# Peptides against a protein of PDB entry 2Q3Z: the designs that were tried, part 65

Target 1, 272 residues: chain A of PDB entry 2Q3Z
Amino acid sequence: YVLTQQGFIYQGSAKFIKNIPWNFGQFEDGILDICLILLDVNPKFLKNAGRDCSRRSSPVYVGRVVSGMVNCNDDQGVLLGRWDNNYGDGVSPMSWIGSVDILRRWKNHGCQRVKYGQCWVFAAVACTVLRCLGIPTRVVTNYNSAHDQNSNLLIEYFRNEFGEIQGDKSEMIWNFHCWVESWMTRPDLQPGYEGWQALDPTPQEKSEGTYCCGPVPVRAIKEGDLSTKYDAPFVFAEVNADVVDWIQQDDGSVHKSINRSLIVGLKISTKS
Target 2, 254 residues: chain A of PDB entry 2Q3Z as posed
Amino acid sequence: YVLTQQGFIYQGSAKFIKNIPWNFGQFQDGILDICLILLDVNPKFLKNAGRDCSRRSSPVYVGRVGSGMVNCNDDQGVLLGRWDNNYGDGVSPMSWIGSVDILRRWKNHGCQRVKYGQCWVFAAVACTVLRCLGIPTRVVTNYNSAHDSNLLIEYFRNSEMIWNFHCWVESWMTRPDLQPGYEGWQALDPTPQEKSEGTYCCGPVPVRAIKEGDLSTKYDAPFVFAEVNADVVDWIQKSINRSLIVGLKISTKS

## One batch from the design tools (peptide; made by RFdiffusion4, then SolubleMPNN)

Design b2_p14_2_s2 (from b2_p14_2, 6 letters changed)
Fold by OpenDDE base, seed 4:
Structure b2_p14_2_s2 (fold): chain B 272 residues (1-272), chain A 14 residues (1-14)
Amino acid sequence: as target 1 above (272 residues)
Amino acid sequence: MKESDIVDNPQAPD
């Protein structure tokens, strides 16, 4: 989880699992230096360099910084996300084959955001950075991954009497979503939450005002402890959200139906 | 829920 530089990222769907090769390249020339630059341009460093540096011994702190800095939302982060199939002014997310080129482009262009990333790209870059910083990290793929936007642990669809979805989907279930899990102690929490921590660098929701997510103990998610820092409800929903159909009738009545045909969440951790 | 209710990542393998 630290030493391997080449691996695979799982993609596709729950029924048709696919993978792509990925070069994490955490030990390639200059990559560690770029990771340190990433820390030195983070908002917390810019606000108070001494305080930021004093906290870099904490993988909890560093993990949270990295989750925010891998995306360019709210800061001078690495990647700009895009999901509208308009990638002509950059690199298509599917074109990347490793983290090294992305990080080098970012640094070489004065920490200008790299176009473009999607979930597996964000996760892979985060994995590289965290590994560079000595934090054991793996990429995780979650099939049927929910994106809960209102923190109610539900994915809600509005349907007409024929079952057709009405309007644009505000909430969604991805065929797959990727994030990372990092191994760390959690001295900031009650005993027992050491181990794998979920971190999600894809800019999906803000956490304390910044597009970052985690670290949250995988154990907390498994046990349903939604009070555990950070962002337990969101991560929990990614793997455990219930799906609700609001069926609208012509008379204006609405019927609530819990859909159990689709099981949200099938998490696959990369082996290396 | 229909299978089509699951959103695909654009250009991502699925």
Scores: peptide ipSAE 0.135, ipTM 0.729, DockQ to the pose 0.305
Fold by OpenDDE base, seed 2:
Structure b2_p14_2_s2 (fold): chain B 272 residues (1-272), chain A 14 residues (1-14)
Amino acid sequence: as target 1 above (272 residues)
Amino acid sequence: MKESDIVDNPQAPD
């Protein structure tokens, strides 16, 4: 989780699991320096360098910073996400084969956002950075991954009497989503939450005003302790959200139905 | 329709 530079990232769907090879390359030349630059351009450093630097001994703090800085939302972060299949002005997310080129491009272009990333790219780059900084980290894939936007632990669909979704989907379930888990102690929490911590660098929801997510103890998610910082409800929903259909009938009445056919969450952790 | 509600990433299944 620290020394391995090559691995696989799981993709596809729950029914059709795929993987791609990925070069994390955390020990390749110059990568550590780039990771340090990433820290030095983060908003917290820019706001108060002394305070930021004083906290870099905390993997909790660093993990949260990295989660925010791997995406370019709100800051000079590494990657710009795009999902509309229009990548002509950059590099298709599907074209990346490793983190090193992405990080080098970012640095070499004056910390300009790299176009483009999607979840596995964000996760992989975060994994590289965290490993480079000495934090044991692995990429995680969650199939049928929910994106809860209103923190109610539900994915809600409005449907007509024929089951067709009405209006724009605000909330969604991804066929797969990737994030990272990092091993660290949590002195900021009650005892027992040391171990794997989920971090999600894909810009999905803001946490404390920044597109970042975690770290949150995997244990807290498993036990349903949603009060645990950071972002436990969101991460919990990714793997455990219930799906609810609000069905409008022909008479105008609306009925609530639990969608038991859509099972959210099937998390696979990588071994390397 | 239920499974079709899952959004596919470009790395969609076979």
Scores: peptide ipSAE 0.132, ipTM 0.722, DockQ to the pose 0.277
Fold by OpenDDE base, seed 3:
Structure b2_p14_2_s2 (fold): chain B 272 residues (1-272), chain A 14 residues (1-14)
Amino acid sequence: as target 1 above (272 residues)
Amino acid sequence: MKESDIVDNPQAPD
């Protein structure tokens, strides 16, 4: 999980699993230096360099910083996300074949955000950075991945009597979503939560005011312990959310319907 | 959206 530079990222759908080759390239020339620059431009360093540096021995701390810095939201992070199929002023997320070019572009352009990324790109870059920093990390793909916006562990759709979705679809289910899992101890938690920790660098929801997610023990998610930091409810919902339709009738009445046709969550962890 | 798309709710009209 640290030594492998080439691997695969799983994509597609639950019914048709695909993969792409990816060059993580954590040992390529200059990549470690770029990862260190990433740490040195993070908001916590800029606010208090001494405090930030003193905490870099903690993979929990570093993992959270990297989760935030891989996206350019809130900071001088690496990647700008875009999902509207308008990529003409940058590089299509589908064009990337490795993390190295992305990181080099970011650094070479004065730590300006690279256009563009989507979930697997964010995850892959995070994986590279974390591996560079000596943290065992793997990319994870979750099919039918839920994005819970209001932390109620539900994906809710509002519909009229004709079944048409009303308003903007704020909550969603991705055909697939990618994040990373990193191996670390959790001295900040009760005993037993060491091991794989989920981190999500795709900017989906803010955590403590920053677009970052995790680390959260995979064990906590599996056992449904949503009290564990960080962001357990959100990550739990990605893999376990229920889908609810709220159907409004013409008379103003509302009917709640549990949508059992959409099964959220099918997580696959990579072996590299 | 190409590789990552919102999954349509099967109860929603096409």
Scores: peptide ipSAE 0.113, ipTM 0.650, DockQ to the pose 0.115
Fold by OpenDDE base, seed 1:
Structure b2_p14_2_s2 (fold): chain B 272 residues (1-272), chain A 14 residues (1-14)
Amino acid sequence: as target 1 above (272 residues)
Amino acid sequence: MKESDIVDNPQAPD
């Protein structure tokens, strides 16, 4: 999880699992230096360098910083996300074959955001950076991955009496979503939450005012301990959200129905 | 809810 430079990222859907090769390249020339630059341009360092540096011995702290800095939201982060198939003014997310080119482009252009990334690109770059910094990390793919926007652990759809979805979906379920898991102790939590921690660098929801997510113990998610920092409810929902249909009838009444046709969350942890 | 309600990433085949 630290030494492997080449691996695979799982994509596709639950029914049709695919993978792509990816060069994480954490030991390639200059990559560690770029990772250090990433830390040195983070908002916390810019605000108080001494405080930031004093906390870099904590993989919890560093993991959270990296989660925020891999995306360019709120800061001088690495990647700009885009999902609308309009990539002509940059590089298609589907064209990347490794983290190295992305990080080099970012650094060589004065820490200007790289266009463009999607979930697996964000995750892969985060994986590279965390590995560079000595934190065992793996990319995780979750099929039927939910994006809960209001922290109620539900994906809610509004439907007419015929079951047709009304309006634009505010909440969504991805065919797949990628993030990373990093191995670390959690001295900031009660005992027993050491081990794999979920971190999500894809800008989806703000955590404490910044587009970042985690670290949160995988154990906490499995056990349903949603009080565990950071962002347990959001990560829990990604893998465990229930789908609820709000069905409006002709008489104006609304019926709440639990949709059991789709099970959210089929997580695959990679070994590469 | 049907499988079609899942949002596909752009790289995913239709």
Scores: peptide ipSAE 0.119, ipTM 0.713, DockQ to the pose 0.278

Design b2_p14_2_s3 (from b2_p14_2, 8 letters changed)
Fold by OpenDDE base, seed 3:
Structure b2_p14_2_s3 (fold): chain B 272 residues (1-272), chain A 14 residues (1-14)
Amino acid sequence: as target 1 above (272 residues)
Amino acid sequence: MKESLINDFPPAPD
């Protein structure tokens, strides 16, 4: 998990699992230096360098910083996400084959955001950075992954009498979503939450005002302990949310229907 | 092209 430089990222769908080879390249020349630059341009460092540096011995702290800095939201982070198939002014997310080129581009352009990433690109870059910093990390893929916007553990669709979705699709389900799990102790939590911690660098929701997610103990998610920091409800919803349709009738009445055709969550962890 | 979502994902604010 820390020594392997090449691996696979799982993609596709629950029924048709695919994978791509990925060069994490955490030991390639200059990559560690870029990871250190990433830490030195993070908002917490810019606000109080001494405080930030004093906390870099904590993988919990560093993991959270990296989660925020891999995306360019809120800061001078690495990647700009794009999902609309309009990549002409950058590099298609589908074109990347490793983290090294992305990180080098970011640094060489003065820490300017790299265009473009999607979930597996964010996850892979985060994996590289965390491994560089000595944190055992793996990429994970969750099929039928939910994005819960309001932390109610539901994906809610509003539909007309014809079943057509009304309004903005703020909540959604990915056919697949990637994030990382990092191995660390959790001295900031009750005993027993050491081990794999979920971190999500894809800018989906803000956590404490920043587009970052985790670390949250995988055990807490498995056991349904949603009080556990950080972002347990969101990560729990990614793998366990229920889907609800709100169907409006002609008379203005609204009917609630549980959509059992959309089953959220099928997580696969990598071994590299 | 690799499809990554079932529904559209709105752009995240900077």
Scores: peptide ipSAE 0.028, ipTM 0.697, DockQ to the pose 0.134
Fold by OpenDDE base, seed 4:
Structure b2_p14_2_s3 (fold): chain B 272 residues (1-272), chain A 14 residues (1-14)
Amino acid sequence: as target 1 above (272 residues)
Amino acid sequence: MKESLINDFPPAPD
């Protein structure tokens, strides 16, 4: 989880699992320096360098910073996400085969955002950075991964009397989603939450005003402790959200139905 | 679910 530089990232769907080879390259030349630059351009450093530096010994703090800085939302972060198949002015997310080229491009272009990433690219880059900083980290793939936008632990579809989806869906289920889990102690929490912590660098929702997510103990998610910082409800929903169909009738009545056929969450942790 | 390499938003079932 620290020493391995080559690995696989799982993709596809629950029914059709695929993987790609990935070069994490955390020990390649100059990568550590780039990771340090990433820390030095983070908003917390720019606001108060002394305070930021004093906290870099905390994997909790660093993990949260990295989660935010791997995406370019709100800051000088590494990657711009794009999902609309319009990648002509950059690199298709599907073209990347490792983190090293991405990080080098970012640095070499004056910390300008790299175009483009999707979830596994964000996760892989975060994994590289965290490993480079000595934090044991693995990429996680979750199939049928929910994106809960309102923290109600539901994915809601609105349907007419014929079952047809009405309007644009704000909430969604990814065919797959990737994030990272990092091993750390949690002295900021009650005892027992040491171990794997989920961090999500894909800019899905804001946490405390910044597109970042975690760290949250995997144990807390498993036990349903939604009060545990950071972002437990969101991460919980990714793996446990219920799907609700709101069936609207012509008379204005609405029927709520829990769709048990849509099972959210099938998590696979990488072994490298 | 469909087979896809990309991160995609599958349509909701009818």
Scores: peptide ipSAE 0.035, ipTM 0.649, DockQ to the pose 0.153
Fold by OpenDDE base, seed 1:
Structure b2_p14_2_s3 (fold): chain B 272 residues (1-272), chain A 14 residues (1-14)
Amino acid sequence: as target 1 above (272 residues)
Amino acid sequence: MKESLINDFPPAPD
């Protein structure tokens, strides 16, 4: 989780699991320096360098910074996400074979956002950076991964009386989603929450005003302790949200459908 | 779920 530079990232679907080889390359020439640059251009450093640097001994703090800086939302972060299959002005997310080229491109172009990433690219780059910084980290894949936007632990679809979905889905379930888990103590929490912490660098929801997610103890998610910082409800929903189909009748009444259901978090796999 | 290489969302159930 620190020493391995090559691995596999799981993709596809719960029924058709795929994987790709990935070069994390955390020990390749110049990569550590790039990771340090990433820290030095983060908004917290720019606001107060002394305060930021004083907190870099905390893997909790660093993990949260990295989660925010791997995406280019809100800051000079590394990757721009895109999912619409229009990649002609950049590099297709599917073309990447490792984190090294991405990080080098970012640095060599003056910390300009690299086009483009999807979840596994974000996760893999975060994994590289965290490993560079001495934090044991692995990529995790969750199949049927929910994106809860209103923190109600539900993925809600609205249908007419004929069962037809009305409008665009606001909340969604990914065929798969990748994030990272990092091993750290949690002195900022009650005892027992040391160990694997989920961090999600894919820009999905804002946490404290920044597109970042975690760290949150995997244990807290498993036990349903949603009060645990950071972002426990969101991460919990990724793996445990219920899917609700709301049927609106002609009279304006709304009720839950019992006919259709999806299972969120059907399969979870770690990188090999 | 269907086989997919990229991130995708399941088709809306009809």
Scores: peptide ipSAE 0.040, ipTM 0.649, DockQ to the pose 0.152; fails the geometry check
Fold by OpenDDE base, seed 5:
Formats: C-alpha cells, sequence, structure tokens
Structure b2_p14_2_s3 (fold): chain B 272 residues (1-272), chain A 14 residues (1-14)
C-alpha cells in the first residue's frame, strides 16, 4: 500500500462500475518535498510550529492534517472542489490522470489552490501524500454514498402531496464517493481499533471547525461504535444511512412514506 | 442509467 505508484480508481454507479487508471507517483522527484510543504503550511503549524512538529510522529495527527489540507477550504490546501460543470478557468476534474501534476501545480504556484477536484481527485491526492509520508493507504469507492448533514443517520427528503421535492436537496446520495483508508495504530483509543482508518479529504462537513474527516477506525464503523473519534457518525451514515421521504399534506400534516428501495453503501477498497 | 454526480429524482431503479 506504500510502494505501488500506479493503480485504479473506481467510479460510475453500483450498476455501471467504471474505473480509471491513476498515477499516484509518491516516489517521483520532488513529491516528498511537496508533501512536507503541505504540512508546513497547515493552520496548526502556522499557529504553533513547535507543537505541530512534535505531533508529526503520530499517523493519527498527520492523517487528520492531510485530510484537511488536500482541500483548500479554510486553509492553503491543494484542491478546490467544483461540481457544476463550469471548469473553463481551470482543469476539469475528469481530465486528471495522476496526483503528481496536481501537487506540482500547487507548489509551483505558491501553494495556490488547484482548480478543480471532485471526490476521486481529493482521495487520490490524499492517498499520494499519505503514502509519501510512509502511511499505508488505499483509495475507497462507496456507491450510493450518503451525505448526512445533521448526524441523524437519515437522508431526509421533504415532498408535497404531488411528490415534488420541497426546498433544497442539502442532504444527498452520491452515485459514488471516494475517500481513503490508512493503516495505523490508535493509541488514543481503547485497544482493538488499530488497522484501517477512514479519512475523507472531500470538503463535505466541518469537523472541529475544519473541513476534514477522520481518522476513524473501519472496525468502529462496522460495529456501530459512533462514539469513536473522529467523525464516526458521519462516516457511518455514508455507508448505512436510511432514506426517509416526508410527505407534507395540504393540511400541514407530515408523515413518512415507504422507504425508498435505494440501497445506501457499496464499498470497494482497492489493493496496491 | 443517467450519468450523474448525485442521485437525481426520481431515483434510478436498483
Amino acid sequence: as target 1 above (272 residues)
Amino acid sequence: MKESLINDFPPAPD
């Protein structure tokens, strides 16, 4: 999981699985230096360099920093996300074939955000950075991936009596979503939570005030231990949320419809 | 199935 520089990223939908080749390139010239720059421009370093550096021996700490720094939200991070098909002032997310060009562009332009990324681009860059830093990491694709905004483990849609969606569709289900899993010990948790940890660099929700997610033990998600740091409820919902349709009647009453047949969560982990 | 980034309504059949 550290040595492989080329791999595949799974995309598409649960019914129509696609994959693209990706060059992670963690051992290409200058990439390690760029990863170190990424750490040196993170908000925690800028606030207290000595404290930040003292914690870089912890994969838990570094993983959380990388999750936040791969996106440019809140900081000098690498990628700006965009999903509206308006990419004329940058590079289409679909045009990238590897992490190396992205990281080099970021550094060469004075750590200015690279336009543009989507989930697999964020995940792939995070995978490159973490591997470069010696943390075994793989890209994960989850089909029918839920985005729960209120941590109630539900994706809720409000409809009128005609079945039309009301308001904004803030909570959503992605056809697919990508994040990373990294192998690390968890000395900050009770015994048994070492192993694969989920990290999500796509800016979806804030965690402790920053757009980052994880690390959270994959075991905790599988066992439903939502008290486990970091961000267990959010990651759990990505793979286990229930979909609820609320029907508002003309009299103002609200009732649940029958649950949609949509299955949330089909996770594929890559090997490297 | 429609190529989409999110699940559009009506949901695609599984």
Scores: peptide ipSAE 0.030, ipTM 0.624, DockQ to the pose 0.150

Design b2_p14_2_s4 (from b2_p14_2, 6 letters changed)
Fold by OpenDDE base, seed 2:
Structure b2_p14_2_s4 (fold): chain B 272 residues (1-272), chain A 14 residues (1-14)
Amino acid sequence: as target 1 above (272 residues)
Amino acid sequence: MKESDIVDNPLAPD
């Protein structure tokens, strides 16, 4: 989880699992320096360098910073996400074969956002950075991954009597979503939450005003302890959300229906 | 319609 530089990222769907090879390359020339630059351009450093530097010994702190800095939202982060299949002014997310080129491009262009990333790209770059900084990290793929936008642990669809979704589909379930898990102690939490911590660098929801997510103990998610920082409800929902259909009838009445056919969450962690 | 509610990433299966 620290020494391996080549691996696989799982993709596809729960029914049709796929994978791609990926070069994490955390020990390639110049990558450590780029990771340090990433820390030095983060908003917390810019606000108070001394305070930021004093906290870099904490994997919790660094993990959260990296989660925010891998995406370019809110800061001089690495990647710009795009999902509309219009990638002509950059590199298609599907074209990347490793983190090294992305990080080098970012640095070489004055920390300008790299176009473009999607979840596995964000996760892979985060994995590289965290490994480079000495934090054991692995990429995780979650199939049928829910994006809860209102923190109610539900994916809610409004439907007509024919089952057709009405209005804007704000909440969604991805066929797959990727994030990372990093191994660290959690002295900031109650005992027992050391171990794998989920971090999600894909810009989905803001956490404390920044597009970042985690670290949150995998144990907390597994046990349903949503009180643990950071972002436990969101990560929990990604893997455990229930799906609810609000069905409007012809007479204007609304019926609540639990959608039991959509099973949210099937998490696969990489082994090496 | 239920599985169709899942949004496909570009590398969706066959």
Scores: peptide ipSAE 0.142, ipTM 0.720, DockQ to the pose 0.277
Fold by OpenDDE base, seed 3:
Structure b2_p14_2_s4 (fold): chain B 272 residues (1-272), chain A 14 residues (1-14)
Amino acid sequence: as target 1 above (272 residues)
Amino acid sequence: MKESDIVDNPLAPD
């Protein structure tokens, strides 16, 4: 989880699992320096360098910083996400074959956001950075991954009497979604939450005002302890949300229907 | 892959 530089990222769908080879390249020349630059341009460093540096020995702290800095939302982070198939002014997310080129582009262009990333790209870059910093990390793929926007552990669709979705689809389910898990102790939590921690660098929801997610103990998610830091409800929903359809009739009445056709969550962790 | 990771049909997975 630290020593391997090449691996695979799982993609596709729950029924048709695919994978791509990925060069994480955490030990390639200059990558460590780029990771250190990443830390030195993070908002917490810019606000108080001494405080930020004093906390870099904590993988919990560093993991959270990296989660926020891999995306360019709110800061001078690495990647700009885009999902609308309009990639002509950058690089298609599907074109990347490794983290090294992305990180080098970012650094070489004055820490300007790299266009473009999607979930597996964000996850892979985060994995590279965390491994480079000595934190055991693996990429995780979750099929039928939910994006809960309002923290109610539900994916809710509003439909008319004909079953057509009304308004913009704010909440969604991904065919697959990728994030990372990092191994660390959690001295900031009650005993027993050491081990794998989920971190999600894809900008989906803000956590404490920044597009970042985690670390949250995988154990907490498994056991349903949603009170533990960080972002347990969101990560829990990614793998466990229920889907509800709200069907509005012409008379203004609303019918609640549990959508049992959509089964949220099938998480697969990588072996390296 | 070249397909979107967003589920197009909210009533069915894949």
Scores: peptide ipSAE 0.060, ipTM 0.656, DockQ to the pose 0.131
Fold by OpenDDE base, seed 1:
Structure b2_p14_2_s4 (fold): chain B 272 residues (1-272), chain A 14 residues (1-14)
Amino acid sequence: as target 1 above (272 residues)
Amino acid sequence: MKESDIVDNPLAPD
C-alpha cells in the first residue's frame, strides 16, 4: 500500500461497477517535496509551527491534516470540488489520470487551488500524499454512499401523498463515493482500534470547524461505536444510514416511513 | 425510494 504507484479506482454504481487506472506516483520526482510543502502551508503550521512539527510523528495527526489540505476549503489546499459539469475554466475531474499532475500544478502555481476535483480525485490525491509520508493507504469506494448533514444517521426525504420527493434534496445518496483508509495505531483511543482508519478529503461536512474527516477506526464503524474520534457518526452514516420518508398527506398529517428499498453502503476496498 | 433517487456522479452508467 506504500510501494504501489499505479492502481485502480472503482466507480460507477452497485449494479454497474467500473474502474479507472490511476497513477498515484508517490515516488515520482518532486512529489515528496510537494507533500512536505502541503504540510508547511497547513493552518496549524501557520498558527504554531513548532507545535505542528512536533505532532507530525503521529499518523493520526498527519492523516487529519492531509484530509483537510487535499481540499482547498478553509485553507491553501490542493483541489477545488465541483459537480455541476461547468469545468470550462479548469480541468474536468474526469480527465485526471493521476495525482502527480495535480500536485505539480498546485505547487507550480504557488499553492493555488487546482480546478477541479470530485470524490475519487480527492481520495486519490490524499492516498498519494499519505503514502509519500509513509502511511499505508488505500482508496475505497462506497456504493450507495449517504451524506448525512445533521448527524442523525438518517437520510430523510420529504414526499407528497404520491411518494414524490418535494423540494430540493438536502441530504443525498451518491451512486458512489470514494475516500481513503490508512493503517495506523490509535494510542489516542482505547485499545483495539489499531488498523485501518477512514479518512475523507472530499469537503462534505466540517469537523471541528474544518472540512476534514477522520481518522476513525474502521472497526469502530463496523461495531457501531460512534463515540470514537474522529467523525464516527458521519462515516458510519455513509455506510449505514437508514432512509426515512416523511410522507405528507392531504389532511396535513405526516407519516414516517422507513424506506427499505435501498440499502445504504456497499464498500469495496482496493488492493492497489 | 427508487434507484432514481440516488444522485449520480458523472461516471454513472447510462
Scores: peptide ipSAE 0.165, ipTM 0.720, DockQ to the pose 0.270
Fold by OpenDDE base, seed 4:
Structure b2_p14_2_s4 (fold): chain B 272 residues (1-272), chain A 14 residues (1-14)
Amino acid sequence: as target 1 above (272 residues)
Amino acid sequence: MKESDIVDNPLAPD
């Protein structure tokens, strides 16, 4: 989880699992230096360098910073996300084969955001950075991954009387989504939450005003402890959200239906 | 829910 530089990232769907090779390259020349630059341009450092530096011994603190800095939302972060298939002014997310080129491009262009990333790219870069910083980290793929936007642990669809989705989907389920899990102690929490912590660098929702997510103990998610920082409800929903169909009739009546045909969340952790 | 209700990544096996 620290020493392996090459691995695979799982993609596809629950029924048709795919993978791609990925070069994490955490030990390649200059990559550690780039990771340190990433820390030195984070908003917390810019606000108070001394305080930021004093907290870099905490993998909890560093993990949260990295989660925010791998995406360029709200800061000088590494990657700009894009999902609309318009990648002509950059690099298609599907074209990346490793983290090294991304990080080098970011640094070499004065910490300008790299175009473009999607979930596995964000996760892979975060994995590289965290490993560089000595934090054991693995990429995780979750199939049928829910994106809960209102923290109600539900994915809600509005349908007509024929079951057709009406309008644009506000909430969604990805065929797959990737994030990372990092091994760390949690002295900021009650005993027993040491171990794997989920971190999601894909800019999906804001946490305390910044597009970052975690760390949250995997144990807390498993046990349903949604009060555990950070972002337990969001991460919980990714793997456990219920799906609700709101069926609208012609007379204006609405029928609520709990959909049990789709099971949200099938998590696969990488071995490397 | 239909299978199509799941949002596909560009790498999805469509």
Scores: peptide ipSAE 0.165, ipTM 0.725, DockQ to the pose 0.269

